# Peptides against a protein of PDB entry 7PB4: the designs that were tried, part 335

Target 1, 105 residues: chain A of PDB entry 7PB4
Amino acid sequence: KMLNIKEYKEKLLSTLGEFLEDHFPLPDRSVKKKKKNIQESSVNLITLHEMLEILINRLFDVPHDPYVKISDSFWPPYVELLLRNGIALRHPEDPTRIRLEAFHQ
Target 2, 218 residues: chain B of PDB entry 7PB4
Amino acid sequence: DALQMAVGYFEKGPIKASQNKDKTLEKHLKTVENVAWKNGLASEEIDILLNIALSGKFGNAVNTRILKCMIPATVISEDSVVKAVSWLCVGKCSGSTKVLFYRWLVAMFDFIDRKEQINLLYGFFFASLQDDALCPYVCHLLYLLTKKENVKPFRVRKLLDLQAKMGMQPHLQALLSLYKFFAPALISVSLPVRKKIYFKNSENLWKTALLAVKQRNR

## One batch from the design tools (peptide; made by RFdiffusion4, then SolubleMPNN)

Design b2_p28_5_s3 (from b2_p28_5, 10 letters changed)
Fold by OpenDDE base, seed 1:
Structure b2_p28_5_s3 (fold): chain B 105 residues (1-105), chain C 218 residues (1-218), chain A 28 residues (1-28)
Amino acid sequence: as target 1 above (105 residues)
Amino acid sequence: as target 2 above (218 residues)
Amino acid sequence: DKIKKELIILEEIKRRLILSSPEAALSL
């Protein structure tokens, strides 16, 4: 029974990962056009998968304060996607913090 | 030149010490408007000013005026559009500015230099169909972007559910007709054979300017 | 218990991103 649940979780994560990559990929920033002076903010964006992992982990690790601070690595379209679909919630007093919705409760 | 000074003012922001901030702002805004409507703007000027209009740096009236004069001399960079979509998601612009942006994006679609990165945003635009104010313009944008590979069963279901909620809207029917063209097996529903596709005429705000741009690039 | 909760979360994320209705879950 436990093995089947782990295998099912891994399969679900893989299928979800593939779906996220296919339908919500990061923009290819690789167009380093040599144009000099715009500080292209060299901030490495995380994937939507990594963002979800951070939110899930925070929900389990700190259930009394499950909020994650939105960093510059959080691509704004991903944040909006999660909020709009009700997957994440913005902190009522701090718009720079989001949490995963508590679907397990 | 006067345009470079105006763009530089919007980029750097108002110098704190100017007593006549509003008069200076209006002077620079009129300079940008005049050049944009007469000659169009360079891709670099559009990149700067578009981000300013969507960043929430200025008030909604100023942002609206800037966005209305985002008229290319030749082309718009797709990178400017990708950055603009990011700014829209930060939520510092008004709902009316978001609508105006999608109207602008549809009107200027043919002047965007490349579409590869914009096509990667397909899923994000599709998620914006749930916004009743954006839906007509997003349907038009998706009609321009949709390829066979974008037509998936889950998107068909979302469009049908949206049609069930909103009724048989002309813009939804146009998009569904395109989906049926690419994947007829996914759409069992008989769609009315519309001889003419009807979208809201987003181009009307820029009609004269777009004609001038097309004449300069011939 | 944790794994079961994680599965519920992942299924709900999948549903909200992919599916507009529970019925569409069966067609994937």
Scores: peptide ipSAE 0.505, ipTM 0.871, DockQ to the pose 0.196
Fold by OpenDDE base, seed 4:
Structure b2_p28_5_s3 (fold): chain B 105 residues (1-105), chain C 218 residues (1-218), chain A 28 residues (1-28)
Amino acid sequence: as target 1 above (105 residues)
Amino acid sequence: as target 2 above (218 residues)
Amino acid sequence: DKIKKELIILEEIKRRLILSSPEAALSL
């Protein structure tokens, strides 16, 4: 029974990952035009999968404060996607913090 | 150059010490408007000003005026559009600014240099169909972007559900007809064969400007 | 218990991203 749940979880994660990559990929920032001086902070954007993982982990690790601070690695379209689909919520007093919706309650 | 000074004003923001902030703002805004409508703006100027208009740095009235004069001299950079979509999602711009942006994006679509990265945003645009104010313009944008690979069963379901909720809107029918063309097996419903694709507000705010741009680039 | 809760969350995320209605989740 437990093995089947773990295997199913792994399959679901893989299938979800593939779906997220296919339908919500990051924009290719590959045009590093060599122009020297604009420190556009090369903040590596995280994938939507990684963003969800952070939100899920925070929900379990810190259930009393399940909010994650939106960093520069959080691509704004992903944040909006999660909020619009009711997957995440903004903190009521701090719009820079988001949490996963508590679907398991 | 007066345009460079105006762009620089918007980029750097108002200098705190100016007693006549509103007069200075209006002067620079009129400079941008005049150049944009007469000659168009360079891709770099559009990149700067588009981000400013969507960042919430200025009030809605100013942002609206800036966005209305985002007329290219030649091309718009795809990167500017990708960045603009990011700013829209930060939520610092008004709903009216979002509507105006999608109207602009549809209007300027042919002047965007590349479409590869914009096509990657397909899923994000599709998610915006749920916004009743955006839906007509997003349908038009998606009609321009949709390739066979974008037509998936889950998107068909979402469009049919949206049609069930909103009724048989001409813009939804246009997009559904395109989806049926690419994937007839996914859409069993009989769609009315409309000989003319109709998108609401076919009168483009930029029609005259776009004609002038096309004439200059011939 | 944690794995079950994680599974419920992942299923619901999948549903909200892929599915438009609750009814379509039961048919997969």
Scores: peptide ipSAE 0.508, ipTM 0.874, DockQ to the pose 0.211
Fold by OpenDDE base, seed 2:
Order: structure tokens, then C-alpha cells, then sequence
Structure b2_p28_5_s3 (fold): chain B 105 residues (1-105), chain C 218 residues (1-218), chain A 28 residues (1-28)
């Protein structure tokens, strides 16, 4: 029983990862290499998969304060996607913090 | 020149706490407006000013005026559009500014230099269909972007559900008709054979400017 | 229990991204 749930979880994560990469990829930053002069801070954007992992982990690790601070690595379209689909919520007092919705309650 | 000074003012912001802030802002805004409508703006000027209009750096009235004069001399950089979509998602611009941006994006679509990265944003534009104010303009944008590869069963379902909620809207029918053209097996519903595709006339704000741009690039 | 909760979360994320509404899941 537990093994089958783990295997199913891994398959679901893989399938979700592929779906996220196919339908919500990061913009190709390869164009930024040529124009040297604008100090566009080389902020490494994380994938939507990595963003979801951070939110899920925070929900389990700190259930009484499940909020993650939005960093510069959080691509704004991803944040908006999660909020608009009700997957994440903004902190009521701090709009720079988001949490995963508590779907398991 | 006067345009470089105006763009530099918007980019760097007002330096001095001078009592004449509003007069200086209005002077620079009129400079940008006059050049944009007369000659169009360079791709670099559009890159700077478009991001400013969407970043929330200035008030809604200023942002609206800047966005209305985002008229290219030749082309708009695809990267400017990708960055602009990011700024729209930060939530520092008004709903009216978001609507105006999608109207602008549809109107200026043919002047965007490339479409590869904009096509990668397809899923994000599609997610914006649930916004009732954006939906007519997003449908028009998606009508321009949609390829066979974008027509997936889950997107068909989302469009049909949206049609069930909003009714048989002309812009939804246009997009569904395109989806049926690319993937007839995914859409069992009989769509009315419309001889004319009806979108809200988004380009009306720029009609004269677009004619001038096309004439200069011939 | 943790793995089951994580699975529920992942299924719901998938549903919200892929499906339009909870009601659309009932019609499948």
C-alpha cells in the first residue's frame, strides 16, 4: 500500500513537471547574452516546479506560518498563475508573502 | 535631443523635488506623445517606456498616456513584450491599464519582430481568459497566436466551460472556430458557421498611427 | 500521512491547472 502511494506520487510529480515545462516554460534568456551593458541583475529565475516544491515544503515544515517570501527568483507570471487558480494565497497583512492553499484539510 | 531627455526623465525619475514637477512631467510626456505619433518610437524607447507604463512607477493617468503612445517607428522587440507581461503580473498597474495593454498588443502584433517567446507565453495568456474584462482582447490575441500544437483537450474544455458561463460570445466563438479548424476531433459541438470573425476593434485607438507606420516601412 | 497529504495537494494542483472548475471534474 505505501509503496504504491510513493510510486504514484513520483509518477504524478513527473507528469506534473512535464506539464509545467510544456505549458508554462520560462522565457528563453539566451537573448540577454548579447547586450552586455544593461546590468539586468542576473537573477536566476526558478521553474514553476521548484516554486511549487518550495511552497509545499513550507506548508509541511512550518504549518503555523506556511508563508514563503516572494524573492526576485519568483517569476511574476508564475506567482499570478498560482494566485489566479487558487493554488496559492497572499498573506493578508504582507502581500510579499504567499502560501500554498491547504487542500489537505 | 528632446526625446532622449524625455525618455531619460521617465527612466531615471524626477531628480529634484522642484515645485515644477508636474509641469516638467507634462512637458516630457508631450514630447514623447508628439514624436511617437509623428515618427514612431525606436524599439529601445518602447522597451524603456512600456516597462515604465506597467511598473507602477507613475500614476494611472501618466501610465495610460505612455501606453497609448507606444507606437513603433519600425519594430517592437519581443523581449519588451515578455517583460511587459511580467510587469502586468506584479499587480502595480490598474485593470484599465491591463485592458489597454492587450488592446495595444493586438494592435501592434504584426510589428513585433519575433513571436517565438510570445508563443511560449500562450499558457499565461490562456489563463487570463477567466478575467471578464480581459477575455475579449485575450481571445483576439490567442486567435493570432494559436497553432495546432496549442490546441489541447484541456484548453478546449476550458473554452467550452467559459462559454457555458459567459454565453456564446463572438470572441469566444471566433477562438473556438479556430480550435475546431486545427483539431476538429476535439470539438464535437456544432459551431455556427460565421462568415465574419468579430473581435472588439482594439486597433481603433491606433488606426491612423498604424497606417503611418506601414507607410514608413514600405 | 504526509505522503497522502502531499498526493492530495499534487492532485489538486494538477486539477486547478488543467481543469477549469471543480464542477468540470464532476462531469468527467
Amino acid sequence: as target 1 above (105 residues)
Amino acid sequence: as target 2 above (218 residues)
Amino acid sequence: DKIKKELIILEEIKRRLILSSPEAALSL
Scores: peptide ipSAE 0.509, ipTM 0.874, DockQ to the pose 0.211
Fold by OpenDDE base, seed 5:
Structure b2_p28_5_s3 (fold): chain B 105 residues (1-105), chain C 218 residues (1-218), chain A 28 residues (1-28)
Amino acid sequence: as target 1 above (105 residues)
Amino acid sequence: as target 2 above (218 residues)
Amino acid sequence: DKIKKELIILEEIKRRLILSSPEAALSL
C-alpha cells in the first residue's frame, strides 16, 4: 500500500512536471544571449515546479506560518497563475508573501 | 533630442508622481504622444515606455496615455511583450490598464517581430479567460495565437465551462470554432455557423496610426 | 500521513491547473 502511494506520487510529480514544462515554460533565455550589454540582472527564475515545491515544503515545515516571501526568482506570471487558480493565497497584511492553499485540511 | 529627453525622464524620473500637475511630466508626455502618432516609436523606446506604463511607476492616467501611444515606427520586440506580461502579473497596474494592454497587443500583433516566446505564453493568456473584463480581448488574442498543438481536451472543457457560466458570447464562440477546426473530435457540440467572426474592435483606438505604420513599411 | 496529504495537494493542484470540473477528479 505505501509503496503504491509513493510510486503514484512519483508518477504524478513526473506527469505534472511534464505538463508544467509543456504549458507553462519559462521564457527562453536564448534571446538574451545575443545582446551581451544589457546588464539586466540575471535573476535566475525558478520553474513553476520548483515554486510549487517551495510552497508545499513551507506548508509542511512551518504550518503556523506557511507563507513564502516572493523573491525576484519568482516569475510574476507564475505567481498570478497560482493565485488566480486558487492554488495560492496572498498574506492578508503582506502582499509580498504567498502560501499554498491547504487542500489537505 | 526632445524624444530622448522625454523617454529619459520617464525612465529615470521620480517614482512618486507628484499630485501636482507636473508641467514637466505633461511636456514630456506630449512629446512622446506627438512623435508616436506622427512617426511611431523605435522598438527600444517602446521597450522602455511599455514597461513604465505597466510597472505602476506613474498614476493610471499617465500609464493609460503612455500605453495609448505605444505605436511602432516599424516593429515591436517580442521581448518587450514578454516583459510587459510579467508587469501585468505584478498587480501594480489597474484593471483598465490590463484591458488596454490586451487591446493594444491585439491591435499591434502583426507588428511584433517574432511570435515564438509569445506562443509559449499561451497557457498564461488562457488562464486569463476567467477574468470577465479581459475575456473578450484574451479570446481575440488566443484566436490569433492558437495552433493545433494548443488545442487540448482540458482547454476545450474550460472553454465549454466558461461558455456555460457566461453564456454563448461571440468571442468565446469564435475561439471554440477555431478549436473545432483544429480538433473536431474534441468538440461534439454543434456551434452556430457564424458567417462572420466578431470580436470587439480593439483596433479602433489605433486605426489611423496603424494605417500610417503600414504605409511607412511599404 | 504526510505522503497522503502531499498527494491530495498535488491532485488538487493538477485539478486546478488542468481540470475545470469536479467530475474529472472522480475519474482519477
Scores: peptide ipSAE 0.510, ipTM 0.870, DockQ to the pose 0.211

Design b2_p28_5_s4 (from b2_p28_5, 9 letters changed)
Fold by OpenDDE base, seed 4:
Formats: structure tokens, sequence, C-alpha cells
Structure b2_p28_5_s4 (fold): chain B 105 residues (1-105), chain C 218 residues (1-218), chain A 28 residues (1-28)
């Protein structure tokens, strides 16, 4: 049973990764879409996968404060995507902090 | 209306109900089955019932029966299909239900009102190719969905790897041939020129019912 | 088990992302 759950989890993570890469890719730095205001900020944006991993890990590692601070590495459209779809929640007092929704409760 | 009562029961009915224990469930299920096979279901009824069939609200036997009677009177909403696909991600749906769903999706493909949102699910469907039970049906679905923009190098590689693992399956060859048509530079392998595309699901459970639907809508 | 909870979370995330995918692709 445990092995099958681990294997299923790994398969799920892999499948999720592929899904995220296909449907929610980071904006290619090379495609100069003429929208002026993407400041060439030297900030390394993390993938949506990495963002979700951070949120999941925080939920389990620090269940009493499951909030992650939104850094400049968090692509704003991903944050909005997660919030809009109820995957993440903003901290009630600190809009710069988000948590994963507790789907397991 | 008996159908409205039946749909309402499934919508509001008990969580994890078992077909074998609930005479009311069986009555309502038979009502839905009877109407669906005789007349088809309205888009709204399909929206509700399809979502129920895949949500895991009921047992696998019930879900299978509901899914088997998802016959449109006219059209199926694309939104209903997107919602249904979303439930495939949840481990509450059995493998047999997933297979049946893909068979249904292929069979009903022409009755879905729009394809724009379904096309956005291309990557999700493609990821399901690794399931040996789903692969033939997913290949057929992908054959219907594939646009030039979907033909990426990594997908070509995955299809070739899958062909190496499973052999030259007719459904894989059909999809690879389509990929080669859109992106010949990505597929160096010589594919047999097949005059006829063959998918294992060419015969569907709904063939007669769908012919009757098409005849009524003429 | 932690693993089962993580599985449930991942399944639900994927479900919600699929539901959002049509809109997200229209907005991107």
Amino acid sequence: as target 1 above (105 residues)
Amino acid sequence: as target 2 above (218 residues)
Amino acid sequence: EKIEKEKIILEEIKRRLILSSPEAALSL
C-alpha cells in the first residue's frame, strides 16, 4: 500500500510538472512581447511547480504558520492564478503572505 | 417531471450511496437511463450528471451507469467536459470509469458545442498516454484535437518512446502520422502510409443512440 | 499518513488548475 501511494505521488508530481510546463509556462525571456513594463529585473522567477512545492512544504513543515512570503521570484500571474482558483489564500493581515489551501482537512 | 426528480436526487442525494442498498437510487438511475437512451438528455442534465459520475459522489457501479447514459439530446457543453476532465485528476474515479470517459468523449466529440477549452486540455490528455488502458482512446482523442501548435519535440519523443515500449500500435501510428503531417522535420522515422486510420474505439457503445440523435436533429 | 494528505492536495491542485486552464489560457 505505501509503495503504491509513493509511486502514485511521484507519478502525480511528474504529471503535474508536465501539465504546469505545458499550460502555465514562465514567460520566455526571449519573446520580446512589446509590453514595455516587464522590467528586466534580474530576478529569477520560479516555476509554478516550484511555487507549489514551497507552499505544500510550508503547509506540512510549519502547520501553525503555513504562510509563505511572496518574493520577487513569485511571478504575479501565478500568485493571482492560485488565489483566484482557491489553491492559495492570502494572509488576512499581511497581503504579502500566502498559504496553500488545506484540501486535506 | 420524473427526470427532473431523478437528476435532483443525484445532485442533492447522499454521498457515497451504494446502488445495491438504495432502491430510490436504482429507480432514479433507471429513469435517467430510460430517458437518455430514448430521447437523449439536455445539456444541463448532462452537465449535472456527468459531473456527478466523475466526482466520486456515488459508487463506481453507479458512476459507470450514469456515464453510459450521458447521451445528448442536442449538444454537450464544453464546460461540462472540462469539469469532467478536472475530476479525472482526483483518485476517486476508477480506472474503468476513466476508460469509459475517454470512450465517451471520443464518441460524443462531434456533439460538444465548442472545442477551444478542450484543446487547452491537450497536455493533460497527452499525459494520459502513459496509461496502457487509456492509450488507445487517448490517441484517438488527441488525433481529433491535435493542431500544429500541439506538435512539440518533447511530445514526439514521448510518442516514439511509447512506440518503442508498446510496439507499432495502430492508434500510435495514427497519431504519429498526424504529427508527421504537421511537423515532418520532427519525425525522421518512416511511417507506413495507412490509407485508413484505425482506432480500437471506432465502435462505440452509443453508436445507435447517436445515429438516432442525429436523425432527430435533422 | 503525510503522503496520503500530499496526494489529496496534489489531486485537488491539479483539478483546480484544469478548471482554471481555459480561463488562464484566454488571459495569457
Scores: peptide ipSAE 0.420, ipTM 0.710, DockQ to the pose 0.263
Fold by OpenDDE base, seed 2:
Structure b2_p28_5_s4 (fold): chain B 105 residues (1-105), chain C 218 residues (1-218), chain A 28 residues (1-28)
Amino acid sequence: as target 1 above (105 residues)
Amino acid sequence: as target 2 above (218 residues)
Amino acid sequence: EKIEKEKIILEEIKRRLILSSPEAALSL
């Protein structure tokens, strides 16, 4: 029973990753090399898969403070997608923090 | 109307207080079955009932009977199909119900009003090829959905790996032949020139009912 | 128990993302 659940979870994660890559890809880094010397903080955007992993891990690892701080690596459309669909919630007092919704409760 | 009462019963769910829950359920289910097979169902009725059949609100036996009578009077809304596919992600749907749903989706494909959103679910359907029970039906669905833009190198690899595992299955060969048509450079393997595309499920459960629907809409 | 809870969460996330995918693909 437990082995089948672990294998199923791994298969579910793999199939979710493939689904996210196909339907929710990161925007192509159109590095418009405009010449201006602004330190292009090459903000490495994380995948939606990585964002969900962070949120899921935080929910289980720190259940009393399940909120993750939104970093510059969080693509704003992904944050909006998660919030709009009730997958994530904003912190009531800190709009820079989000949590995963507790669908298991 | 008896049908509206039956659909409303499934939508709202069983009222707790009825001692005759099973008799009431069976009465409403028979009402839906009789109307669906005789006349077909309206798009709105299919939207409600298809969502119920896949949501896990009722037991597998009830869900299977509802799904078997998802026969359109005219069209099926694409949104109803997207909602139904969303429920396939939830472990509340039995393997037999998933198989029946893909059989239904293939049989009803021409009755779905639009395909734009369903085509966006291509990756989800493609991932379901890894299920041996679903694979024949998913290959048939993908054969209907596949555009040139869907034929990517990683999908070609997955299909070839699946062929190596399962052998030269007719449904898989049909899909690979379509992939080779769209992207001949990605498939170096010589596929046998089959004059006839063979999907085992040429006999669908709804064949006679759908012929009658097409005749009434002419 | 944790693994089952994680499974339920992942299934529900996937369900909600599928429902959202038509809109997301139109915005991309």
Scores: peptide ipSAE 0.421, ipTM 0.716, DockQ to the pose 0.255
Fold by OpenDDE base, seed 1:
Structure b2_p28_5_s4 (fold): chain B 105 residues (1-105), chain C 218 residues (1-218), chain A 28 residues (1-28)
Amino acid sequence: as target 1 above (105 residues)
Amino acid sequence: as target 2 above (218 residues)
Amino acid sequence: EKIEKEKIILEEIKRRLILSSPEAALSL
């Protein structure tokens, strides 16, 4: 039973990763090269998969304060996507912090 | 009318703790079945009932009966299909319900009003190829959906790996042939020239009803 | 218990992302 749940979780993560790569890819860095004047924010953007992993881990590791600070590695459209769809919630007092929604409660 | 009362019962659920819950449910199921097979259902009725069939609100027997009678009068909304696919991600539907849904989706494909949103679910459907029970029907669906932009190197590799595992399946060969048509440089393997594409006949469950729908919409 | 909770979370995330996909593909 536990083995089957782990294997199912791994399959679900793999399937989610593929879905996220296909439908929510990071913008190719190549497109920003043409507009000279915007500071090449040298910040490596993380994937939506990595962002979700951080949010899930924080929810389980620190359930009493499940909020993650939005870093410069968080692509703003991904943050908006998660908030708009009720996947994440913004901290009521700190707009720089978001949490995963507690779908398991 | 009797159909609106039946749809409303499934949507709102049984209000009363009445002892006759099963008789009331069966009455409403028969009403939906009779109208669907005789006349088809309106797009709004399909939207409600399809969502109910996949949400896990009712038992598998009820969900299977509802899904079998998702026959359009005219069209099916793509939004109804997107909502239905979203429920496939929730582990509440049985494997048999998933198979029936993909069979339904292939059979009803031409009656779906738009395909733009369904085409955006291409990667989700492609990931379902790894399920041996779904694979034949998913290959058929992907054959209907595949555009040149969907043919990526990683998907070609996954299809070839799947062929190595499952053997030269007719449905998989059909999809690979389409991939080779769009991107011949990605598929070095010689595919057998098949004169006919053979998919499992998903339409057989609805054949008579689909003929009647096509006759009414002429 | 943790694994089952993670499964429920991942299923619901995927469900919501699929529902958003039509609008999200227009906004991305």
Scores: peptide ipSAE 0.420, ipTM 0.705, DockQ to the pose 0.248
Fold by OpenDDE base, seed 3:
Structure b2_p28_5_s4 (fold): chain B 105 residues (1-105), chain C 218 residues (1-218), chain A 28 residues (1-28)
Amino acid sequence: as target 1 above (105 residues)
Amino acid sequence: as target 2 above (218 residues)
Amino acid sequence: EKIEKEKIILEEIKRRLILSSPEAALSL
C-alpha cells in the first residue's frame, strides 16, 4: 500500500514536471543577448517545478510558518501565475513572502 | 422549463428539505437524458453538466449517466472541455469515467467550437498514454490534435517504449505513422504501411445521436 | 498521511495550472 502510494507520487511528480516543462518553460536566455550592455545579473532562475517543490516542502516542514521568501531565482511571471490561480497566497504583511494554498484541508 | 430545473438541481445540489432525494435525482437525470437524446443540449447546459460529471460531486453511476448524455444541440465550448480535462487530474474521477470522457471527447471532437486551447493540452493527453485503459482513445485524440510542433524526440521515445511494452497496437501504429509523416528523421523504424487506420469506435455510444445532430445542423 | 496530502496538493496544482494554461501561453 505505501509503496504503491510512493510510486504513484513519483509518477505524479514526473508527469507534473513534464507538463510544466511543456507548458510553462523558462524563457530562453538566448533572445536577450542583443541589446543592452547591462551586466544582467546571472541569476539562475528556477523552474516552476522547483518553485512548487520549495513551496510544498515548506508547507510540510514548517507548518506554523509555511511562507517562502521570494528570491531573485523566482521568475516573476511564475509567482504571478501561482498567485492569480490561487495556488499560492501572499503573506498579508510581507509581499516578499508566499505560501502554498492548503488544498489538503 | 423542466431541463432548467434539472440542470439547476445538479448545479446547486439537492435542497435539504426533500425526503425523497433519490427519486428527485432520478427524475432530473431522466429529464436531462430525454432532452439530450431527443434535441441535444445547449453549450451552457453541457458546460455545467460536464463539469459536474467530472468534479466528483455525485457518485460514479450518476456521473457516468450524465457524461453519456453530453450530446450537443449545436456546439460544445472549448472552455467546457478544458474545465473537464482539469478534473481528470483529481483523484475523485474514476478510471471508468476517464475512459468514457476520452471516448466522448473523440466522438464529439468535430462539435467543439475551437481547438486552440485543446491543442495546448497536448502534453497532458500524451502523458495519459501510460494508462493502458486510456491508451487507445488517447492515441485517437492525439491523432486528431498532433501538429508538427508536437512531434518531439522524447515523445517518439515514449511511443516506441509503449509499442515495445504493448506490442504493435493499431492505435499506436496510427499515431506513430502520423509522427513519421511530420518528422521522418525521428522515426528510423519501418512502420507497416496500413492502408486503413483503425481506431476503436469511441463514437458507437453516440452514433445515432451524432447523426441526428449533424442532420439538424445542416 | 504526508504522502496522501502531497498527492492531493499536486493533483489540485495540476488542475489549476491546466485551467490557466491557455491564458499563460498568451501572456508569455
Scores: peptide ipSAE 0.423, ipTM 0.714, DockQ to the pose 0.257

